# Ledger of designs, part 21: peptides against a protein of PDB entry 4LZF

Target 1, 155 residues: chain A of PDB entry 4LZF
Amino acid sequence: GGRLVVFPNGTRKELSADGQTVKVMFFNGDVKHTMPDQRVIYYYAEAQTTHITYPDGMEVLQFPNNQTEKHFPDGRKEITFPDQTVKTLHPDGREESVLTDGTIIQLNPDGSKVIQFNTGQREIHTADFKRREYPDGTVKTVYSDGRQETQYPTG

## One batch from the design tools (peptide)

Design b1_p18_2_s2 (made by RFdiffusion4, then SolubleMPNN; from b1_p18_2, 12 letters changed)
Fold by OpenDDE base, seed 2:
Structure b1_p18_2_s2 (fold): chain B 155 residues (1-155), chain A 18 residues (1-18)
Amino acid sequence: as target 1 above (155 residues)
Amino acid sequence: MTEEELKKRLAEIEAKEV
C-alpha cells in the first residue's frame, strides 16, 4: 500500500503503493509532486506559483497574476502575459510579441524592428529608415536623414 | 519572483527534507 511519512519538521511525504507518485508537503506549505511520467510539479505556497519541470527539460511557470512562462529545452522562452499577449524570446536574440488584436512585433538581434499590424500594414524599423508597407502595395520610407520616399504599386 | 529565485528556494527547502 501507500506510505505516509511525517517528519519532525512537519514535512509530510506520501508515496503511492507503486512508488511512482510522490507527494511532498513541506512544512512551509509548499507542495512537490513527482509523477509517474517524471514530471515534477512544485507549488510555492508563499509565491502562489506553480512550477512544472518535464523530463525533456521543459519548464512551465504559472504565476498568481495569470502570467505563464514556458522554458523550452532549446532555450526559447514563451511568456503569456495576463492580458494574453504572448512574447517569445528566441535563443538567437529575436523577440516576438503577439498582441491580442493580432499585431505582431518582432525585435531582431541587429536592433531592427518589424511590426505586422492587424490591418495588413507592416512597419520596418532599421538604423537607416522606417518603412511602412500598405496592403495596396504602397511603400513609404522615411530615412534617418529625413528624406522620404514613396513607392507606388504598379498597375 | 524569478525562476532563479524559485529554484534557489526549492533547493533550500529540499535540502531540509529529511
Scores: peptide ipSAE 0.063, ipTM 0.733, DockQ to the pose 0.754
Fold by OpenDDE base, seed 5:
Structure b1_p18_2_s2 (fold): chain B 155 residues (1-155), chain A 18 residues (1-18)
Amino acid sequence: as target 1 above (155 residues)
Amino acid sequence: MTEEELKKRLAEIEAKEV
């Protein structure tokens, strides 16, 4: 059968009969649960935060305010905020935010920014210009020197 | 609390049991 070990400090360790599941309930209320698939579930009692680690290096954090963070082995991070905005941080420095209204904001390592609006319009920001692309194919560009150009769709 | 802070806290607790 399973085993229960009770330590003098109040920590409790539960072992499954097969030894593949281990649950440690620390004296401070923290919990460490090792699963047969080798994922480890940590619960930090004071912070009320759940932290899951996977054998491949994936980590998932669940905070009490409903924020969730996924840390991928390649260094990518995905943050789901309480308002359900999802922000992805890429190892190359790119950042992407998906808002609840469908708007997507991309920040590029070169400092450029792209906003894809839920209306189908797209706005590109660079050091040299701000460009608005419309669903009909019209493109309006405002250059840093103040020049403005409108490019109309062909056809 | 950051992930790093949480890991540090856990490590301290685990060290007392092992």
Scores: peptide ipSAE 0.064, ipTM 0.735, DockQ to the pose 0.710
Fold by OpenDDE base, seed 3:
Structure b1_p18_2_s2 (fold): chain B 155 residues (1-155), chain A 18 residues (1-18)
Amino acid sequence: as target 1 above (155 residues)
Amino acid sequence: MTEEELKKRLAEIEAKEV
């Protein structure tokens, strides 16, 4: 059967009969749970934070404020904020935020920004211009030198 | 606490159980 080990400091270790599940309850309230699929679930009692590590290097953090972070092996990071906005940080430096209203904000490594509005309009910010694209194909550009240009749809 | 601090503390606790 299973086995329970109680250490002099109060730490408890529970082992399943097959040895595939190990739960360590530390004297300070922290918990380490090793699962048969080799994921390890850490609970940090003082921080009230859950940290899951996977064999492939994936990590998931769950914070007490309802924020969740996924750390991918390739260096990508995905943050779900308490307001349910999802932000992805890419290894190349690109950042993407998806708001609950469907708006998508992209920050590019060159400093440019693209906003895809839920209305279907798109706004592009560069060092040289700000451009608004409309669903009908109209494009309005304001250049850094003050020049303005309107491109009308074809048809 | 930072993730690094959390891991460090856990490692210290684990070391005492050996």
Scores: peptide ipSAE 0.064, ipTM 0.737, DockQ to the pose 0.593
Fold by OpenDDE base, seed 1:
Structure b1_p18_2_s2 (fold): chain B 155 residues (1-155), chain A 18 residues (1-18)
Amino acid sequence: as target 1 above (155 residues)
Amino acid sequence: MTEEELKKRLAEIEAKEV
């Protein structure tokens, strides 16, 4: 059968009969659960946070405020915020946020920023200018020196 | 709490288990 070990500090360790499941219930209420598929589920009682580690190196964090973080083996990190915005942090330093309205915000390693609005408009921020591109082909640029340029569509 | 803080707390508790 299974085994239950009770430590003097109040920590309890439960082992399944097959040895494939191990549940450690710490004296403070934290739990470490090792599953047959080799994932480890940590529950932090005070923080009310669940942390799952997978054998491939993936990690998932679930916070009490409904934020979820996924840490991929390739170094990518995906954060789902309480407002359901999804932010992806790439290993190259690029960050992408997808808002609930479909707007995409990209922060590039060079410091530039691109906003793809759900309207089809696009805004580009660089050290030298801010540029707004419109679906009709109009492009408005405000340069860092204060000059402004409008490029009209060909039609 | 940050992930690092959580891992630190767990490590402290695990150290007390042994």
Scores: peptide ipSAE 0.062, ipTM 0.736, DockQ to the pose 0.749

Design b1_p18_2_s3 (made by RFdiffusion4, then SolubleMPNN; from b1_p18_2, 11 letters changed)
Fold by OpenDDE base, seed 4:
Structure b1_p18_2_s3 (fold): chain B 155 residues (1-155), chain A 18 residues (1-18)
Amino acid sequence: as target 1 above (155 residues)
Amino acid sequence: MTEEELKERLAENEAKAE
């Protein structure tokens, strides 16, 4: 059968009969589950946070405010905010946020920013300019020196 | 709590469960 170990501090460790499932109920209310698939589910009682680790190095954090973070083995991090915005942090330093309205915000390692609006407009921010691209092909650029340029679409 | 604080708490808990 299974085993129950009770430690002097009040921590309890439950082992399944096959030993593949381990549940540790810590004295502080935290809970750690080791599953047969080798994923580990840790619940932090005070923080009300769930942390799942997978054998491949994937990690998932679930916060009480409904924020979820996924830490991928490749170093990518995906944050789902309470408002359901999804932000991806790439190992190369690129960040991408997908808003619920379909707007995509990209922050590039060089400091440039690209906003793809749900309207089909795109805005590019660099050290030298802000540029708005319109679906009709119009491009408006405001340079850091205050110069403005409009490029009109060709049919 | 930050992720780092949570990891520290886990480490402390595990040390007391062995």
Scores: peptide ipSAE 0.140, ipTM 0.791, DockQ to the pose 0.736
Fold by OpenDDE base, seed 3:
Structure b1_p18_2_s3 (fold): chain B 155 residues (1-155), chain A 18 residues (1-18)
Amino acid sequence: as target 1 above (155 residues)
Amino acid sequence: MTEEELKERLAENEAKAE
């Protein structure tokens, strides 16, 4: 049979008969649930936040505003915002946001920015220029010195 | 609560469940 341990502070610990499932109900309302697959589900009662840890080092945070954060073992973080925008933070400092319309915004460690529009146009921002690339191969560049250049497609 | 505050709270809870 299972076991129930009641601590003097009011914390309760429930163990399954096989010992593979452990549920701790803390005196402050928090709950820690250890599963047979070794994932740990922690619920913070005050914050209404769920924190799941996996044996491989993966962590998942679920916030009451419907934001979800995934912390990968490689140091990458993926944030799903309430509006369903997905932002990925890479260990190299690169950030990528995928909007619900399919637009991708990339922030590079060198400070450059790339926007891949759902229309097939791309915009590149650097310290030296802003460049728009069109699906037909036309490229328009505005340089920081005020110079403008148009490169026409070869046909 | 911040992530740091949540981790601290977890540590406190576990210490009191010994």
Scores: peptide ipSAE 0.133, ipTM 0.790, DockQ to the pose 0.735
Fold by OpenDDE base, seed 1:
Structure b1_p18_2_s3 (fold): chain B 155 residues (1-155), chain A 18 residues (1-18)
Amino acid sequence: as target 1 above (155 residues)
Amino acid sequence: MTEEELKERLAENEAKAE
């Protein structure tokens, strides 16, 4: 049969009969479940946060405000904010945010920024210029020296 | 709580459940 261990501090440890499932109920209300698939589910009672760890190194954090964070084994992080914006942080330092309206904001390691608007317009920010590209092929550039250039579509 | 605070709390809890 299963086992129940009660520690002097009030922590309780339940082991399944097969030993594949372990549930620890800590004295502070936290709960740790070790599953047969080696997934570990930890619930932090005070923070109301769930932390899941997978044997491949994947981690998932679920916060009470409905924010979810995924930590991938490759070092990538994906944050789903309460507003459902999804932000991906890449190991190379690149960040990408996908807004609910379909706008994509990319922050590059070189400090450049690209905004792909849901309208099909794109804005590029570099150290030297800000550039707006329009679906019709028009491109407007404002250079850091204050010069402005408009490139008109051909055809 | 920050992730670091959560990790610390986990470590403290685990040390008490050995």
Scores: peptide ipSAE 0.138, ipTM 0.789, DockQ to the pose 0.723
Fold by OpenDDE base, seed 2:
Structure b1_p18_2_s3 (fold): chain B 155 residues (1-155), chain A 18 residues (1-18)
Amino acid sequence: as target 1 above (155 residues)
Amino acid sequence: MTEEELKERLAENEAKAE
């Protein structure tokens, strides 16, 4: 059969009969589940936060405000905000936000920014210019010196 | 709580469960 261990501090440890599942109910209300697949589910009672650790190094945090964070073994982080915006932080320093309307905002390690609008327009921000690309092929560039250039599509 | 604070809390809880 399973085992129940009760510690002097009030922590309780439940072990399954096969030893594959361990449930620890800490004295402070936190709960830790170790699953047969070696996934560990930790619930922080005071913070109302769930933390899942996978054997491959993946981690998932679920916050009470409905924010979810995924920490990938490669160092990438994916944050799903309460508004369902998804922000990905890449190991190379690139950040990408996908808005619910389909707009994608990319921040590059060099400080440049690219906005892919849901309309098909794209805006590129660099140290030297801001550029707007339109679906028809028109490109408008405003340079840092204030010069403006428009490139029209070839008919 | 920050992730770091949560990890510290976990470590403390685990130590108290030994």
Scores: peptide ipSAE 0.130, ipTM 0.785, DockQ to the pose 0.752

Design b1_p18_2_s4 (made by RFdiffusion4, then SolubleMPNN; from b1_p18_2, 12 letters changed)
Fold by OpenDDE base, seed 5:
Structure b1_p18_2_s4 (fold): chain B 155 residues (1-155), chain A 18 residues (1-18)
Amino acid sequence: as target 1 above (155 residues)
Amino acid sequence: VTEEELKEKEKENEANAE
């Protein structure tokens, strides 16, 4: 049979009969589940937040506003916002946001920004210029010195 | 609530359950 341990502070520890599942119900209302797959599910009662840790070092945070954060062992983070925007933070400092309309916003470690619009247009921001690329092959560049250049597609 | 604040609470609760 399972075992129940009750601590003097009111914390309860339930062990399954097979010993593969451990449930700790803390006196503050927090709950820790150790699962047979060795994942640990911690519920923070005050914050209404769930924290899942995996044996490979992956972590998942679920916030009460429906935001979800995944922390990968390589240091990558993936944030799913309540609006279903997905932001990926890479270990190299690159950030990528995928909007629900299919727009992709990339922030590069060099400070450049790339916006891939759902229309097929792309906008590139650097220290030296802002460039708009159109699906027809037209490219418009506005340089930091105020010069403007339009490159037309080769017909 | 920050991830750090959550991890601190977890650690405190674990210390109280040993």
Scores: peptide ipSAE 0.144, ipTM 0.793, DockQ to the pose 0.776
Fold by OpenDDE base, seed 1:
Structure b1_p18_2_s4 (fold): chain B 155 residues (1-155), chain A 18 residues (1-18)
Amino acid sequence: as target 1 above (155 residues)
Amino acid sequence: VTEEELKEKEKENEANAE
């Protein structure tokens, strides 16, 4: 049968009959579950936050506002915001945000920025220029010196 | 609530359950 341990502080530890599942109910209302698959689910009662750790080193945070953060073993982070925007932070310093309208915003380690609009237009920001690319192949560039260039599609 | 603050609370609670 399962085992229940009650500590003097009011913490309770429940062990499954097979010993593969452990549930600790802390005196403060926090709950720790160790699962047969070796994932650990910690619930912070005050913060109403769930923290899941996986044996491969992946971590998942679930906040009460429906924000979810995934921390991958490679150092990548993925944040799903309450508005369902997904932001990925890469170990190289690249950031990518996917908006609910399908717009993609990329921040590169060199400080350049690329916006892929849901209309198929792309905007590229560098130290030297701001460029707008249109689906028809038209490209408009504004250089840092104030020069403007328009490249028309070859049709 | 920061990830660090959560991890600190987890460590304190674990130490009290050993």
Scores: peptide ipSAE 0.131, ipTM 0.783, DockQ to the pose 0.732
Fold by OpenDDE base, seed 2:
Structure b1_p18_2_s4 (fold): chain B 155 residues (1-155), chain A 18 residues (1-18)
Amino acid sequence: as target 1 above (155 residues)
Amino acid sequence: VTEEELKEKEKENEANAE
């Protein structure tokens, strides 16, 4: 049978009969669940936050505002905001945000920015220019010196 | 609440359960 240990501080530890599942209910209301797959689920009662750790080093944080953070073993972080925007932070310093409308915003380590609009337009921001690419192949560039260039698609 | 603050609270709770 399972075992229940009750500590003097009011913490309770439940052990499954096989010992593969451990549930600790802390005196403060926090709960730690160790699963047979070695996943650990920690619930912070005050913060109403769930923290899941996986054996591969993946971590998942679930906040009470419906924000979810995934921490990948490679150092990548994925944040799902309450509005369902997904932001990915890459180990190389690249950041990518996917908006609910399908717009993708990329921030590159060099400080450049790329916006892929849901309309198929793309905007590229560099130190030297802003460029708008249109689905028809038209490209408009505004240089930092104020020069403007329009490249028309070859018909 | 930062991840670090959460990990500190977890560690404190674990130490109180040993």
Scores: peptide ipSAE 0.122, ipTM 0.779, DockQ to the pose 0.769
Fold by OpenDDE base, seed 4:
Structure b1_p18_2_s4 (fold): chain B 155 residues (1-155), chain A 18 residues (1-18)
Amino acid sequence: as target 1 above (155 residues)
Amino acid sequence: VTEEELKEKEKENEANAE
């Protein structure tokens, strides 16, 4: 059968009969579950946050505001915000945000920014210019010196 | 609350359960 260990501080440890499932209920209300698949589910009672660790190094954080963070073994982070925006942080320093409307915002390690609008327009921000590309092939560039250039589609 | 603060609390709780 399973066993229950009760510690003097009020922490309780439940072990399954096979010993593969361990549930620790800490005196502060936190709960740790070690599962047969070696995933660990930690619940922080005060923060109302769930932290799941996987044996491959994957981590998942679930916050009380409905934010979810995934930490991949490759060092990538994926943040799902309460508004369902998904932000990916890449190990190379690139960040990508996908908005619920389908807009994609890329922040590059060089400090450049690319916005791909759901309308098919693209905006590129660099140190030297802001460029708007339109679906018709029109390109408008505003340079840092205030110069503006419009390139018209070659039809 | 940062992930680091959470992991610190987890370690403190684990140390008290050994």
Scores: peptide ipSAE 0.142, ipTM 0.790, DockQ to the pose 0.771

## One batch from the design tools (peptide)

Design b1_p19_1 (made by RFdiffusion4)
Fold by OpenDDE base, seed 2:
Structure b1_p19_1 (fold): chain B 155 residues (1-155), chain A 19 residues (1-19)
Amino acid sequence: as target 1 above (155 residues)
Amino acid sequence: PVEFPSADGELPRGPPPPP
């Protein structure tokens, strides 16, 4: 059978019969599970937040508002917001947001921004211009000096 | 979306069970 240890401070430790699962119930209501796969599941009672750590360095945070964060060993972070928008933070400083409508917003380390609309239009923002690309191949550019250029599809 | 503060701050873990 499993073993239960009750500490004087009210913390409880449960060991599975095989010793592979350890559950610690802290006096503050926090709960720590150590799993056979070496995954550690920590529940913060006050914050109502679950933090899962994996042996490979992967981390998963689950917030009470249904936000989920994945922290990859390579330094990449993936945030799923309550609205189901997914934001990826890359180690190079690039950020990508995928909206529920299929729109993709990319923020580049140089400050440039690319929006891929669900309509197939693409908008590029740089220090020098804003450019709108249309599905038909039309490209409209507005330069920082106010000059506007329209490039029509080569027929 | 209101970003919850990225848990870059380690939430203080409960005190380790006494040995």
Scores: peptide ipSAE 0.033, ipTM 0.638, DockQ to the pose 0.068
Fold by OpenDDE base, seed 4:
Structure b1_p19_1 (fold): chain B 155 residues (1-155), chain A 19 residues (1-19)
Amino acid sequence: as target 1 above (155 residues)
Amino acid sequence: PVEFPSADGELPRGPPPPP
């Protein structure tokens, strides 16, 4: 059968009968599960945070505010915020946020920003200008110097 | 010696949500 080891400091270790599952209940309230699939589930009691590590290098963080972070083996991070916005951090420094309304915000390594609105409008932010692209092909540019330009669709 | 004297390391927190 399974076994329970109780340490003098109050930490407890439970071993499954097959030896494939190990549960450590630390004296501070933290809990560590080692699973048959080699994932490790660590619960930080004080922080109320769960950290799951997978053998492939995947990590999942679950915070008490309902924020979840996925750390992919490729270095990508995906953050699901409490409001259900999903932010992806790419290894190249690109960031993409998908809002609940379907708006996509892209931050590029060069400091430029692209907003794809749920209306089909797109806004591009650079150091030199903000540009709004409309579904009809109209493009409005506001330059950093205050100059404005409107390009109308050829039709 | 106790096998598990303490909890494992610190856990970093993620960034705040976008404004």
Scores: peptide ipSAE 0.029, ipTM 0.626, DockQ to the pose 0.089
Fold by OpenDDE base, seed 1:
Structure b1_p19_1 (fold): chain B 155 residues (1-155), chain A 19 residues (1-19)
Amino acid sequence: as target 1 above (155 residues)
Amino acid sequence: PVEFPSADGELPRGPPPPP
């Protein structure tokens, strides 16, 4: 059968009969589950936050506001916000946000920004210019010196 | 006595949503 150990500080430890599952209920209300697959599920009672650690080094954070964060072993992070926007943070410093309307916002390590709008328009921001690309092939560029250029489709 | 520490306070908070 399973075992229950009660510590003097009020912490309780439940062991499954097979020893593959361990549940620790801390005196502060925190809960730690060690699962047969070696994942560890930690619940922070005060923060109402769940932290899952996997043997491969992946981590999953679940916040009480329904935000979820995935920390991949390669250093990539994926954040799902309560509004279902998904933000990916790459180890090279690149950031990508996918909005619920299909808009994609990319921040590059060089400081450039690219917005792919759900309308099919694309906007590129660099140190030297802002450029708007339209679905018809029109391109409008505003340079840092204030010069503006419009390129029309060749057709 | 066996002591089990709480990891409370060591967990990072999520960043704000993108603008």
Scores: peptide ipSAE 0.027, ipTM 0.620, DockQ to the pose 0.077
Fold by OpenDDE base, seed 5:
Structure b1_p19_1 (fold): chain B 155 residues (1-155), chain A 19 residues (1-19)
Amino acid sequence: as target 1 above (155 residues)
Amino acid sequence: PVEFPSADGELPRGPPPPP
């Protein structure tokens, strides 16, 4: 049968009959589940946050505001915001946000920014210029010195 | 949106159960 251990500090430990599931209920309200698949589900009572750790090194954080963070073993982080925007943080410092409308915002390690609009337009921000690319091949550039250039499609 | 700061910091875990 299952076992219940009650510690003097009020912490409780429940073991399943098969020994594959362990539940620790801490005196502070925290709960730790060790599952048969070796994932550890930790609930922080004060923060109302769930932290899942996987044996491969993946981690999942679930916050009370409905934000979810995935921490991949390669150092990548994926944040799903309450509005369902997904932000990926890459180990190289690149950041990508995918908005619910399909817009993609990329921040590059060099400080450049690229916005791919759902309309097919693309906007590029660098230290030297801001550029808008249109689906028809038109390109408008505003340089940091205030100069403007329009390149028309070769039709 | 209250950006919960990415728990870059390990949330303090409750004290381990006594052995």
Scores: peptide ipSAE 0.032, ipTM 0.645, DockQ to the pose 0.069

Design b1_p19_1_s1 (made by RFdiffusion4, then SolubleMPNN; from b1_p19_1, 6 letters changed)
Fold by OpenDDE base, seed 1:
Formats: structure tokens, C-alpha cells, sequence
Structure b1_p19_1_s1 (fold): chain B 155 residues (1-155), chain A 19 residues (1-19)
């Protein structure tokens, strides 16, 4: 059968009969579950936040506002915002946001920015220029010196 | 089975969640 351990501070520890699942109910309302797969699910009662740690070093945070953060072992982070926007932070400093309308925003380590609009238009921002690419193949470039170029699709 | 051990390191809550 299961085992119940009661600590003097009011913390309770429930052990499954197989010993593979451990549930600790802390006196402050926090709950720690150790699962058979060695993941640890910690619930912070005051913050209403769930923190899952995996044996491979992956971490998942679930906030009370429905934001979810995944921390990958490679140092990548993936944030799902309450509006369902997904932001990926790469270890190299690259950031990518996918909006619910399908727009993709990329911030590169060199400071360049790329926006892929849901309309099929693409905008590229660099130190030297801003460029708008249109689905018809038209490309408009505004250079930092104020020069403007328009390239038309050549048939 | 119910046990009433002395308080150990597992009796204390974890640190605050990451920001």
C-alpha cells in the first residue's frame, strides 16, 4: 500500500505503493510531484505557477495568465503568450515571433529584422537599408543614404 | 502506513518560481 509521511511543520509526503510516484504537499500549499519518468512537477501555490523539470534538463513553466515557457537543454526558450503568440529565443541571440495571424518576425544577432507578413509581403531591415518584397516580385529598397530603388518583376 | 518523521530537507518548500 501507499505510505504517508507527516512532518512536524505540516508537510505531507505521499508515496505510491510501487515507490515510483511521490507527492509532497507542503504546509504553504505548494505541491511537488515526482513522476515515474523522473519529471518533477512543482506547483507554487502563492504564484499559482507550475514548474516542470525533466531529467534531460528541459523545463516548462505554466503561469496563471496562461503563458507557457519552455526552456530547452540547448538554451533555447519558447514562450507561448496568452494571446497564443509564440516567441522563440535562440542561444545565438536570434529571436523569432509567430503571431496568430501567421506573421513571422525575426530579430537577428546582427541587429537585422525580417518580417514575413501573412499577405506574402516581406520586409527586411538592416543597417544599410529597408526593403519591402511584394508577392508579385516587386522589391522596394530605401537605403540609409536616402536613395530609393524599385525593382520590377522582369518578364 | 503513516509516519511522523523529524523534519528534513524535503519538508521545506522550494525556492520561488523563476521570473
Amino acid sequence: as target 1 above (155 residues)
Amino acid sequence: MVEFPAEDGEAAPGPPPPP
Scores: peptide ipSAE 0.052, ipTM 0.697, DockQ to the pose 0.630
Fold by OpenDDE base, seed 2:
Structure b1_p19_1_s1 (fold): chain B 155 residues (1-155), chain A 19 residues (1-19)
Amino acid sequence: as target 1 above (155 residues)
Amino acid sequence: MVEFPAEDGEAAPGPPPPP
């Protein structure tokens, strides 16, 4: 049978019959589950936040506003916002946001920005220029000095 | 089985969540 441990402070620890599942119900309302796969599910009662830790170093946070964060062992972080935008932060400092309409926004460590629109248009922002690429192969560049260039598709 | 041990390392809650 299972085992129940009751601490003087009101914390309760439940062990499964096989000892592979542990449930700790803390006196403050927090709950810690240790699973057979060695993942730990911690629920913070006051913050209404769930924190899952995996043996490989993966972490998952679930916030009461429906934001979800994944922390990968390689240092990558993936944030799903309440609006369902997904933002990935890479260890090199690159950031990528995928909007619900399929638009992708990339921020590079050098401060450059690339927007891939759902229409197939792409916009590149650098210190020297802003460039719009169209699906027909037309490219419009606006330089920082105010000069504009249009490259028409060849063919 | 129910036991009433002294407080150990599992008696205290974890750190607060990140913001």
Scores: peptide ipSAE 0.053, ipTM 0.686, DockQ to the pose 0.644
Fold by OpenDDE base, seed 5:
Structure b1_p19_1_s1 (fold): chain B 155 residues (1-155), chain A 19 residues (1-19)
Amino acid sequence: as target 1 above (155 residues)
Amino acid sequence: MVEFPAEDGEAAPGPPPPP
């Protein structure tokens, strides 16, 4: 049978019969569940947040606003916002946001921005220019000095 | 089986999650 440990502070610890599952119910309402796969599921009662830690160093946070964060062992973070936008933060400082309409926004470490629109248009922002690429192969560039260039598709 | 451990063996809550 399982084992129940009751601490003087009111914390309770349940051990499975096999000893592979441990559930701690803290006096503050927090719950810590250690699974056979060594993942730890922690529920913060006050914050209403679930924190899962994996043996490989992956972490998953689930917030009461329906935001989910994944922290990868390589330092990458993936945030799913309540609106279902997914933002990826790369260790190199690159950020990528995927909007629900399929638009992809990339922020590069050099400060450049690339927007891939769901229409197939692409926009590139640098310190020196803004460029719009069209599905037909037309490219329009507006330089910071006000010069404009249009490149037409080679038929 | 129910056991009552000593205070030195008590489990304490973890730190709060990041905001």
Scores: peptide ipSAE 0.050, ipTM 0.681, DockQ to the pose 0.630
Fold by OpenDDE base, seed 3:
Structure b1_p19_1_s1 (fold): chain B 155 residues (1-155), chain A 19 residues (1-19)
Amino acid sequence: as target 1 above (155 residues)
Amino acid sequence: MVEFPAEDGEAAPGPPPPP
């Protein structure tokens, strides 16, 4: 049979009969589950937050506002916002946001920004210019000095 | 000798969640 340990502080530890699952119910309302696959599921009662740690170093955070964060062993982070926007933070400092309409926003470590619109248009922002690329091959550039150039497709 | 279960260091809650 399973085992129940009751600590003097009111914390309770339940061990499964096979010893593969451990449930700790802390006196503050927190709950820790250690699973057979060695993942640990920690529930913070006050914060209403679930924190899952995996043996490979993966971490998953689930917040009460329906935000979810994944922390990958390589240092990458993936945030799913309540609006279902997904933001990825890369170890190199690059950030990518995927909007629900399919628009992709990339922030590069050099400070440049690229927006890939769902219409097939692309916008590039640098220190020197803002450029709009159109699906027909037209390119419009506005330079930081106020000059504007339009390049038409060869056809 | 009744080995009282060692005070499993797990008698205390974990650290607060990251902000």
Scores: peptide ipSAE 0.047, ipTM 0.655, DockQ to the pose 0.338

